# Peptides against a protein of PDB entry 6PSE, part 20

Target 1, 78 residues: chain A of PDB entry 6PSE
Amino acid sequence: PSEEEEYARLVMEAQPEWLRAEVKRLSHELAETTREKIQAAEYGLAVLEEKHQLKLQFEELEVDYEAIRSEMEQLKEA

## One batch from the design tools (peptide; made by RFdiffusion4, then SolubleMPNN)

Design b1_p11_4_s2 (from b1_p11_4, 4 letters changed)
Fold by OpenDDE base, seed 5:
Structure b1_p11_4_s2 (fold): chain B 78 residues (1-78), chain C 78 residues (1-78), chain A 11 residues (1-11)
Amino acid sequence: as target 1 above (78 residues)
Amino acid sequence: as target 1 above (78 residues)
Amino acid sequence: DIEEFFKSLLE
């Protein structure tokens, strides 16, 4: 039997006192896990924004680099 | 009475059939929320890695840019 | 995409 099947059996055969305790336990875990999920999502969005800003800076530097490279090429050819 | 207090009262006064159903409901929600949390964490790590790689590229370009800038300055001064 | 996924988790 799988752990899931064993748990299901336990729930079916459990007394009300155990069931109430289990509801409490699960409610607590759900609340905590939900908070963690939200935090993970918020953090992920923050990192995405940071990466986006970095990409913009990188692209700007590439433009500047090519401008100087081109100017140097012209100076050397003249 | 708060919703939390009302829910607590409901749990205390509930019949076994309701309690078993509630355990099932909470277990399902916990499983789904856990999966979402894990996936969010994994995606977050992926984005962090992407940002890191971009940062390395940016720093390398900065080095190249400064090298060319310096050379150009020397050429103009000579 | 990843951004939309993160946003969906906040809903």
Scores: peptide ipSAE 0.674, ipTM 0.877, DockQ to the pose 0.969
Fold by OpenDDE base, seed 2:
Structure b1_p11_4_s2 (fold): chain B 78 residues (1-78), chain C 78 residues (1-78), chain A 11 residues (1-11)
Amino acid sequence: as target 1 above (78 residues)
Amino acid sequence: as target 1 above (78 residues)
Amino acid sequence: DIEEFFKSLLE
């Protein structure tokens, strides 16, 4: 039998005391995992914003670079 | 009473049938939340890598820009 | 969309 099937059987045959303990355990794990999920999402959003700001700086520098490059090219062709 | 206290009382007074259903519900939510957490972590890593690559490109362009800027400055001072 | 996914996790 799979672990999943064995666990299902355990739940079916469990006494109320075990079931209450399991509810408490699962509630704790769910709360912890939920907190971790939220933290991961917040961190991801922060990195996305940083990447966006970096992209803007990069594009600005590209414009400045092309301006100087073009001017330099004109001087070399004179 | 807080929702937390009310829920605790509900669990204490619950019949086995309710408890089994609650275990099933919590197990499902935990599995779902865990999957979301993992996905968030994976996406976060991907964005970090994209940001890193962008940073490298930016730094490379800065070097090229400063080279041309310096050369142009020398020409203007001649 | 990754941003929307992250936002959905905060709802």
Scores: peptide ipSAE 0.675, ipTM 0.877, DockQ to the pose 0.969
Fold by OpenDDE base, seed 1:
Structure b1_p11_4_s2 (fold): chain B 78 residues (1-78), chain C 78 residues (1-78), chain A 11 residues (1-11)
Amino acid sequence: as target 1 above (78 residues)
Amino acid sequence: as target 1 above (78 residues)
Amino acid sequence: DIEEFFKSLLE
C-alpha cells in the first residue's frame, strides 16, 4: 500500500487523543507553509518590479545608442 | 475569547468523526498551500534568471554606448 | 502570467 493509504488507515483507526495531536500538528504546519508562501509571493513581485525597471532603463539606453550610432554613421559617410 | 481559543476548545470537545474530518481538511489545505509555495519558488527563480540575463545585456550595451559616445566626443572636439 | 499568480497568492 502507498504511504497515503497507510496514513488514511491510521487516521481511521486512531483514538481521539492522537487525532487532536494530529490536528494541532497540521494546523501548525499549515500556518508555517502559508507564511512561507506569502513571503515567496512578495519576493517574486519585488523581483518582477526590479526587472521591469531594468527593462525600462535598457530600452531608454537602446534609443540613445541608436541615435548616436546613426549620427556617427552619417558623419563618417559625409 | 479569541478565535484561536474558540477553535482550541472546539478541538478539545470534538467527537472522533469531526476530528477525522478536520484532519482531512487540514491535510488537503496543507497540500494545496505547499504546491503553491513550490510553484512560487520556481517562478521566482525564473524571474531572477530573466533579470540576470537582462542585466548582462544592459551592461554590454553600456560599454558599447560609452565607446561610441567617447569617439563622437573626440571627433567633435577635433 | 507570473505576476498575477503571485498576486493571487496574497489574496
Scores: peptide ipSAE 0.674, ipTM 0.877, DockQ to the pose 0.973
Fold by OpenDDE base, seed 3:
Structure b1_p11_4_s2 (fold): chain B 78 residues (1-78), chain C 78 residues (1-78), chain A 11 residues (1-11)
Amino acid sequence: as target 1 above (78 residues)
Amino acid sequence: as target 1 above (78 residues)
Amino acid sequence: DIEEFFKSLLE
């Protein structure tokens, strides 16, 4: 049997004291995992915003670079 | 009493049938939340890598820009 | 997309 099937059997045959302890354990793990998930999502959104701002700066620099490059090319050909 | 205290009392006074159902509910929520957390971490790493590559490209363009800007400035002063 | 996914985790 799979671990899932074995666990299901354990839960079905368990006494109330074990079940209460398991509820407490799972509640704690769920709370911790939920906090970690939220933190990961917030951090991900922050990095996305940073990347977006960097992309805007990059595109602005490309415009400035092409302007100077074009002017330099014209001076060399004149 | 707080919701946490009320929940704790409910668990303490609950019958085995309710406790087994609660273990099942919490196990399901924990599994879902864990999958979401892992996926968030993977996406976060991917975005960080994208931002890093963009930063490298930006810094390379800055070097090229400063080279042309400096050359142009020298030509104007000569 | 990734942004929508992150936002969904905060709902």
Scores: peptide ipSAE 0.673, ipTM 0.877, DockQ to the pose 0.959

Design b1_p11_4_s3 (from b1_p11_4, 4 letters changed)
Fold by OpenDDE base, seed 3:
Structure b1_p11_4_s3 (fold): chain B 78 residues (1-78), chain C 78 residues (1-78), chain A 11 residues (1-11)
Amino acid sequence: as target 1 above (78 residues)
Amino acid sequence: as target 1 above (78 residues)
Amino acid sequence: SIREFFEALLA
């Protein structure tokens, strides 16, 4: 039998006192995991925005670089 | 009374059948929330790596740009 | 997209 099947049997055979304790445990873990999930999502969005801003700066610098590179190339050909 | 206090009273006064159903519900939600948290963390790491690689490329371009800019400045001063 | 995934987690 799998651990899941064994756990299911335990829940079915458990006394009310154990069940109340299990509800409390699971509620606590769910609350913590939910907070961690939300925090991870918020951080992910922040990093995406930072990457986007960096990409824009990179593209702007590429334009400036190509302008100077082109001018330098023209001077060398003359 | 807060919703938390009311929920706590409900758990204390609940019959075994309700408690078993609540354990099942909470276990399901915890499993789903855990999967979402893990995936969010994995995506977050991937985006961080992409941002890091972009930053390295940006810094390399800045070096190349400053080299050409400096050369152009010298030519204009002569 | 990854953005949509993060936004869905916050909904």
Scores: peptide ipSAE 0.659, ipTM 0.875, DockQ to the pose 0.966
Fold by OpenDDE base, seed 5:
Structure b1_p11_4_s3 (fold): chain B 78 residues (1-78), chain C 78 residues (1-78), chain A 11 residues (1-11)
Amino acid sequence: as target 1 above (78 residues)
Amino acid sequence: as target 1 above (78 residues)
Amino acid sequence: SIREFFEALLA
């Protein structure tokens, strides 16, 4: 039997004391995992913002670069 | 009483059938939340990689820009 | 989008 099937059997045959302990354990793990999920999402949004700011800076530099490149090209052709 | 205290009392007074149902509910929510957490982490890493690649491109452009700027400055000073 | 996914996790 799979671990899942074995666990299901354990739950079906368990005494109330074990079941209460399992509810407590699962509640704790759920709370912890939920916090981790939230932190991961917040961090992801922060990185997205950083990438966006970097892209804006990159685009500004591209404009400045093309301006100088064009000026240099004009000087060489004159 | 707080919702937490009320829930705790409910768990303590619950019949085995309710407890088994609660274990099943919590297991389901934990599995779902875990998948969401993992996916958030994976997406976060992907965005980090994109930001890193963008930073490398930005640094390369800065080098090229400074080279042209320097050349232009030399031409103006000559 | 990834942004929408993150926002949904925080909702």
Scores: peptide ipSAE 0.661, ipTM 0.874, DockQ to the pose 0.973
Fold by OpenDDE base, seed 2:
Structure b1_p11_4_s3 (fold): chain B 78 residues (1-78), chain C 78 residues (1-78), chain A 11 residues (1-11)
Amino acid sequence: as target 1 above (78 residues)
Amino acid sequence: as target 1 above (78 residues)
Amino acid sequence: SIREFFEALLA
C-alpha cells in the first residue's frame, strides 16, 4: 500500500486521543502553510510592480535613446 | 470565548467519526494550500528572473545612451 | 495571469 493508504488506515483505526492530536497537528501546519502562502503572494505582487516600474523606465529611455540616435545619424549623414 | 477556543472545545468533545472527518478535511486543505504556496513561490521566482533580465537590458541601454549623449555634447560644444 | 493567481491567494 502507498503511504497515503497506510495513513488513511491509521486514521481509521486510531483512538480518539490520537485523532485529537492529529487534528491539532494538521491545524498548526495549515496555519503556518497559509501564512507562508500569503507572504509568497504578497511578495509576488510586489515584484510584479517593481518589474512594471522598471519596464516603464526602460521604455522611456528607449524613446530618449532613439531620439538622440536619430539626431546623431542625421548629423553624420549630412 | 474566541472562535479558536470554541473550536478547541469542539475537538475535545467530538466523537471519533467527527474527528476522522476533521482529519480528512484538514489534510485536504493542507494539501491544497501547500500546492498553492509552492506555485506562488515558483511564479515569484520566475518574475524575479524576468525583472533581472529587464534590469540587465536597461543597464546596457543606459551605457549606450550615455555614450551617444556624450558624443553629441562634444560635437555641440566644439 | 500570475497577478490574478497571487490576488486569488490573498482573497
Scores: peptide ipSAE 0.662, ipTM 0.875, DockQ to the pose 0.976
Fold by OpenDDE base, seed 1:
Formats: C-alpha cells, sequence, structure tokens
Structure b1_p11_4_s3 (fold): chain B 78 residues (1-78), chain C 78 residues (1-78), chain A 11 residues (1-11)
C-alpha cells in the first residue's frame, strides 16, 4: 500500500486523543505553510516590480543610444 | 472568547467522525497550500533570472553608450 | 500571468 493509503488507515483506526493531536499538528503546519506562501508571493511581486523598473530604464537608454549612434554615423559619413 | 478558543473547544468536544473529517479537510488544505507555495517559489526564481539577464544587458549597453558619448564629446570639443 | 498568480495567493 502507498503512504497515503497507510495514513488513511491510521486515521480510520485512531483513538479520539490521537485525532485531536493530529488536528492540532495539521492546523499548525497549515498556518506556517500559509505564511510562507504569502511571503513568497510578496517577494515575487517585489521582484516583478524591480524587473519592470529596470526594463523601463533599459528601453530609455536604448533610445538615447540609438540617437547618439545615428548622429555619430552621420558625422562620420560626411 | 476568540475564534481560536472556540475552535479549540469544538475539537475537544468533537466525536471521532467529526475529527476524522477535520483531519481530512486540513490535510487537503495543507496539500493545496504547499503546492501553491512551491509554485510561487519557482515563479519567483524564474523572474529573478529574467531580471538578472536584463541587468547584464543593461550594463553592457551602458558601457557601449558611455564609449560613444565620450567619443562624440571629444569630437565636438576639437 | 505570474503577477496575477501572486496576487491571487495574497487575496
Amino acid sequence: as target 1 above (78 residues)
Amino acid sequence: as target 1 above (78 residues)
Amino acid sequence: SIREFFEALLA
């Protein structure tokens, strides 16, 4: 049997005291995992914003670069 | 009493059938939340890599831009 | 999008 099947059997045969302890354990793990999920999402959004700002700066520099490159090329061809 | 205190009392007074159902519910929510957390972490890493690549390109362009700017300034001052 | 995914996790 799989670990999941074995666990299911354990839950079915467990006494109330064990079940209460398991509810408490799972509640704690769920709370911790939820906090970690939220932190990961917040961090992800922050990185997305940083990337977006960098992209804007990059595109601005590309425009400035092409302007100077074009001017330089024209001067050299004259 | 707080919601947490009320829930704790419910767990203490619950029958085995309710407790087994609660274990199943919490296990399901924990599994879902865990998958979401992992996926958020994976996406976060992907965005970090994209930002890193963009930063490298930006720094390369800055070097090229300063080279042309300097050359242009020297030509104009002559 | 990835942004929408992150926002959904915070909802």
Scores: peptide ipSAE 0.662, ipTM 0.875, DockQ to the pose 0.981

Design b1_p11_5_s1 (from b1_p11_5, 4 letters changed)
Fold by OpenDDE base, seed 1:
Structure b1_p11_5_s1 (fold): chain B 78 residues (1-78), chain C 78 residues (1-78), chain A 11 residues (1-11)
Amino acid sequence: as target 1 above (78 residues)
Amino acid sequence: as target 1 above (78 residues)
Amino acid sequence: MEEYFRSILAE
């Protein structure tokens, strides 16, 4: 049998004391996992903001580069 | 009493049938939340990779810009 | 993707 099937059987045959302990364990793990999910989302947003700022800097540099490139090209063609 | 205290009392006074159902519910929610956490982590990694690629492009453009800027400055000072 | 992360935080 799979681990899932064995666990299901354990739950079916368990005494109330074990079941209460399992509810407590699962509640704790769910709370922790939920916090970790939230932290991952917060981190993702932070990285997105950093990427956005970098994109703005990149676009500004592209404008400056094209200006100098164009001026240089005109000077060489003169 | 807080919702947490009320829930704790419910678990203490619950029959085995309710406890088994609660274990099943919590197990399902934990599995779903775990999948969501993993997905959030994967998306976070994707954003980091995009940011990294953008950073490389930015640094390459900086090098090209400084080369043209330097050449232009030398021409103007001649 | 920003909307995705914000949706998680809005839960």
Scores: peptide ipSAE 0.549, ipTM 0.868, DockQ to the pose 0.922
Fold by OpenDDE base, seed 4:
Structure b1_p11_5_s1 (fold): chain B 78 residues (1-78), chain C 78 residues (1-78), chain A 11 residues (1-11)
Amino acid sequence: as target 1 above (78 residues)
Amino acid sequence: as target 1 above (78 residues)
Amino acid sequence: MEEYFRSILAE
């Protein structure tokens, strides 16, 4: 039998005290897991923002680079 | 009383049949939320990886930029 | 991707 089947049997045969404890445990784990999911989303948004800012900096540097490259090319051709 | 307090009382006063059903419900929600958490984490990691790659590109461009800048400075001083 | 993360936070 799988762990799931064993767990199902355990729940079926469990006393009320164990069941209440299990409800409490599962509720706690659900709350934690939900919080972790939310945290992951918040972190993802933060990283997206950082990536966006980095992209802007990168594009700015590209402009500066092309400006210098162009000037360099002009100087070398003269 | 808060929803949490009401729920706690419900669990305390519940019959075994209700408790077993609640364990099943919570187990299902936990499994679903866990999958969602994992997916959120994976997407967060993907964004991090994209940011990291962009950072590497940015740093590479910085090196190239400084090289051209240095050469330009030398040409202008000569 | 942003919409995805926002959707989670909107839950």
Scores: peptide ipSAE 0.549, ipTM 0.869, DockQ to the pose 0.897
Fold by OpenDDE base, seed 5:
Structure b1_p11_5_s1 (fold): chain B 78 residues (1-78), chain C 78 residues (1-78), chain A 11 residues (1-11)
Amino acid sequence: as target 1 above (78 residues)
Amino acid sequence: as target 1 above (78 residues)
Amino acid sequence: MEEYFRSILAE
């Protein structure tokens, strides 16, 4: 029997006191897991913003780099 | 009474059949929410890795930029 | 991916 099947059997045969305790446990775990999911999403958005800012800086540096490269090429050709 | 208090009372006064159904419901929601949490975490990690790669590229470009800048300065001074 | 994260927060 799978763990799932064993758990299902336990629930079916359990006394009310155990069932109430299990409802409480599951409710708590659901709340915590939901919170963690939200936190993961918030973190993901934060990292996305950081990446975006870094990309902007990178693109700016590329522009500066090409400007200097071009100027150097002109100086060497003259 | 708060919704939480009302729910708690419901659980305390509920029959075994309701309690078993509630355990099943909560177990299902917990499983789904857990899956969603994991997925969110994985996506967050992916973005973090992308940012890391971009950072490496940025640092490489900075090195190249400084090299050219330095060479240009030398050429202008000579 | 941003939309994905925002969708979670909108729940």
Scores: peptide ipSAE 0.547, ipTM 0.868, DockQ to the pose 0.919
Fold by OpenDDE base, seed 3:
Order: sequence, then structure tokens, then C-alpha cells
Structure b1_p11_5_s1 (fold): chain B 78 residues (1-78), chain C 78 residues (1-78), chain A 11 residues (1-11)
Amino acid sequence: as target 1 above (78 residues)
Amino acid sequence: as target 1 above (78 residues)
Amino acid sequence: MEEYFRSILAE
């Protein structure tokens, strides 16, 4: 039998004391996993904002670079 | 009493049939939340990699910009 | 992608 089938059998045959302990364990794990999910989302948003700011800086530098490149090209042709 | 205290009381006074149903519910929610956490982490990693590639491109452009800026400055002073 | 992360935080 699979681990899932074995676990299902344990739950069916368990005494109330074991079941209460299992509810407590699962509740704790769910709370922790939920917190970790939220942290991952917050971090993802922070990185997206950083990437956006970096992209704006990159585009500004491209404009400045093209301005100097164009001026240099004009001086070489004159 | 807080919702947490009320829930704790329900678990303590519950019959085995309710406890088994609660274990099943919590197991399902934990599995779903775990999948969501993993997906959020994977997406966060993807954004980090995109930001890193953008940063490398930005640094390359800075080098090219400084080279042209320096050449232009030398021409103006000569 | 931003909407995805915001949707998680809105849960």
C-alpha cells in the first residue's frame, strides 16, 4: 500500500488522543507553511520593484550613451 | 474568548468522527498551501534571475558609456 | 507576475 493509504488507515483506527495530537500538529504545520507562502510573495514583490527601478536606470543610461555616441560620430565625420 | 481558544475547546471536546474529519480537512489544506508556497518560491527565483541578467547588462553599458565619455573628454582637452 | 504575488497577499 502507498504511504497515503497507510496514513488513511492509521487515521481510521486511531484513538481520540492520537487524533487530537494530529490536529495540533497539522494546524501548526499549516500556520508555518502559510507564513512561508506569504513571505515568498512579499519577497517576490520586493524583487519585482527592484527590477523595475533597475530597468528605469538602464533606460536612462541608454539615452545618455546614445547622446554621447551620436556627438562622437558627428565629430569624426566633420 | 478568542477564536483560537474556542477552536482549542472544540478539539478537546470533539468526538472521534469530528476529529477524523478535521485531520482530513487540515491535511488537504496543508497539501494545497505547500504547493502554493513552492510555486511562489519558483516565481520569486525567476524574477531574481531576470533582475540579475538586467544588472549584468546595465554594468556592461556603464563600461561602454565610461569609455566613450573618457574619449570625448580627452578630445575636448586636446 | 506582480498581480500573482498581490493575489497571494490578499488571501
Scores: peptide ipSAE 0.548, ipTM 0.868, DockQ to the pose 0.923

Design b1_p11_5_s2 (from b1_p11_5, 5 letters changed)
Fold by OpenDDE base, seed 3:
Order: C-alpha cells, then structure tokens, then sequence
Structure b1_p11_5_s2 (fold): chain B 78 residues (1-78), chain C 78 residues (1-78), chain A 11 residues (1-11)
C-alpha cells in the first residue's frame, strides 16, 4: 500500500480529537508554505529587475567600446 | 470577532464528517502550494545564475574598455 | 518568467 492510501485510511478511522489536531497542523503548514511561496516570487521579480538594469548597462558599454575600437582601428590603418 | 477566531470555533464544534473533508481540502491545497513554492524557488535560482553570468561578462568588457580608453588617452597626449 | 512570479503574487 502507498503512503497516500495509508494516510487516507488513517483519516477515515480517526477520532474527532485527532482530526482537529490534523486540521490545525495542516493549516499551520499551509500558512507557512504560502508565505514562503510569496517571498520566493518577490525575490524572483527583484532579481529579474536587477538583471534587466544590468543588461541595459552592458549594452550601453558595448556601444561605447565599439566606438573607441573603431577609432583606434582607423588610426592604425593610417 | 476575527475570521481566524470564527474558523477556530467552527473546527472545535465541527462533526467528524466536516473535519475529514477539511483535512482533505487542506492536504490538497498544501500539496499544490508546496509544488508552486518549489517551482518559484527553482526559477529564482535560474535568474540568479543568469544575472551572475551577465555580471561576469560586464566586468570583462569593462576591463577591455579601460585598456583601449587608456591607450587612446596616451595617444592624444603625445 | 516575470509573468509566472506576478501570477503567484496576484493570488
């Protein structure tokens, strides 16, 4: 039997006191897991924004670099 | 009364059939929320790694840029 | 990916 099937049988045969305790346990775990999920999403968005800003700076530097590289190449050919 | 206090009273006064249904509901929501949390964490890690690689490329380009800039400055001063 | 994170926060 799977752990899931065994758990299902336990729930069906459990007394009210055990069931109330299980509801409390699951409610607590759900609240914590939900908070962690939200936090992970917030951090993900923050990192995405940072990466975007970094990409813009990188592209700007590439433009400046190519300008100087081209000028120097012309000087060497003269 | 808060919604939390009302829910707590409901659990205390509930019949076994309601409690079993609530355990099932909470178990399902917990499993789903846990899966979403894990996925969010995995995506967050992926973005962090991408940002790190971009940062390394940016720093390498800065070094190359400063080398050419310095050479050009020396040529202009001569 | 941005849409994924925003969807989570919209819940």
Amino acid sequence: as target 1 above (78 residues)
Amino acid sequence: as target 1 above (78 residues)
Amino acid sequence: MEAFFKEILAE
Scores: peptide ipSAE 0.529, ipTM 0.866, DockQ to the pose 0.978
Fold by OpenDDE base, seed 1:
Structure b1_p11_5_s2 (fold): chain B 78 residues (1-78), chain C 78 residues (1-78), chain A 11 residues (1-11)
Amino acid sequence: as target 1 above (78 residues)
Amino acid sequence: as target 1 above (78 residues)
Amino acid sequence: MEAFFKEILAE
């Protein structure tokens, strides 16, 4: 039998006291996992913002670089 | 009474059939929330990798830009 | 991807 099937049997055969404890345990784990999910999303969003700022800086530098490169090429060909 | 206190009373007074159903509900929600958390973490990691690659490219371009800028400055001062 | 993270935070 799978672990899931074994757990299902346990739940079916459990006494009320065990079931109440399990509800409490699961509620706690759900709350913790939810907080962790939110934290992961907040972090992901922050990294996206950082990446976006870096991309803007990169594109600005590319423009400046091409301008200088072009000027240099013209001077060397004269 | 708070919502938490009301829920706690419900759990304490509930019949075994209700408790088993609640365990099943909470288990399902926990599994879903866990999957979402993992997905958020994976996406966050992917964005970090993209940001890192962009940073490397940016730093390489900065080196190239400074080289050309310096050469150009030297030529103009001669 | 931004929408994904914002959706989680909107819950």
Scores: peptide ipSAE 0.527, ipTM 0.866, DockQ to the pose 0.850
Fold by OpenDDE base, seed 5:
Structure b1_p11_5_s2 (fold): chain B 78 residues (1-78), chain C 78 residues (1-78), chain A 11 residues (1-11)
Amino acid sequence: as target 1 above (78 residues)
Amino acid sequence: as target 1 above (78 residues)
Amino acid sequence: MEAFFKEILAE
């Protein structure tokens, strides 16, 4: 039998004391997992913002680079 | 009494049938929340990788820009 | 992707 099937049997055959303990355990794990999920989302947004700022800087540098390249090309052709 | 205290009382006074149902409910929510957490982490990693690639491109452009700037400065000074 | 993260935080 799968671990899932074994767990299901335990729940079905469990005494109230075990069931109460399991509710507490699951509640705790759910709270922790929820917090971790939220934290992951916050970090993801932070990295997205950093990436956006970097892209803006990159685009500014591209403009400056093309300006110099164009000027130098003009000097060589004259 | 707080909702938490009320919930605690429910768990303490609950019949086995209610407790089993609560275990199933919490297990389901935990599974869903876990999946969402993992997905958030995966997306966060993807953004980090994109940011890293962008940074590499930016650094390469900086090198090229400085090369042209230096060359042009030399031409102006000669 | 941003929308995904915002959705999580809106829960």
Scores: peptide ipSAE 0.528, ipTM 0.866, DockQ to the pose 0.978
Fold by OpenDDE base, seed 2:
Structure b1_p11_5_s2 (fold): chain B 78 residues (1-78), chain C 78 residues (1-78), chain A 11 residues (1-11)
Amino acid sequence: as target 1 above (78 residues)
Amino acid sequence: as target 1 above (78 residues)
Amino acid sequence: MEAFFKEILAE
């Protein structure tokens, strides 16, 4: 039998004391995993914001670069 | 009493059938939440990679910009 | 992707 099937059997045959302990364990793990999920989302959002700011800076630099490039080209053609 | 305290009391007083059902429920939620956590982490990593690539592009443009700026300055000073 | 993160945070 798979581990999942064995676990299912254990749950079916378990005494109340074991079941209560298992509920407590699972509740704890769920809470922790939920927190970790939220942290991952917060981090992801932060990186997105950083990327956005960087993109804006990049676009500003592109404008400045093209301005100088154009001016330089005009001077060379004169 | 808080919801947490009430839940704890429920678990303590619950019959085996309820406890088994609760274990099943919590196991399911834990599995789903774990999947979501992993997905969030993967997305976060993807954004990080995108930001990194953008940063490299930005740095390259900065180099090019400074080169032209310097050349332009020299020409204006001549 | 942003929506995904915001959805998680809205839970």
Scores: peptide ipSAE 0.530, ipTM 0.866, DockQ to the pose 0.841

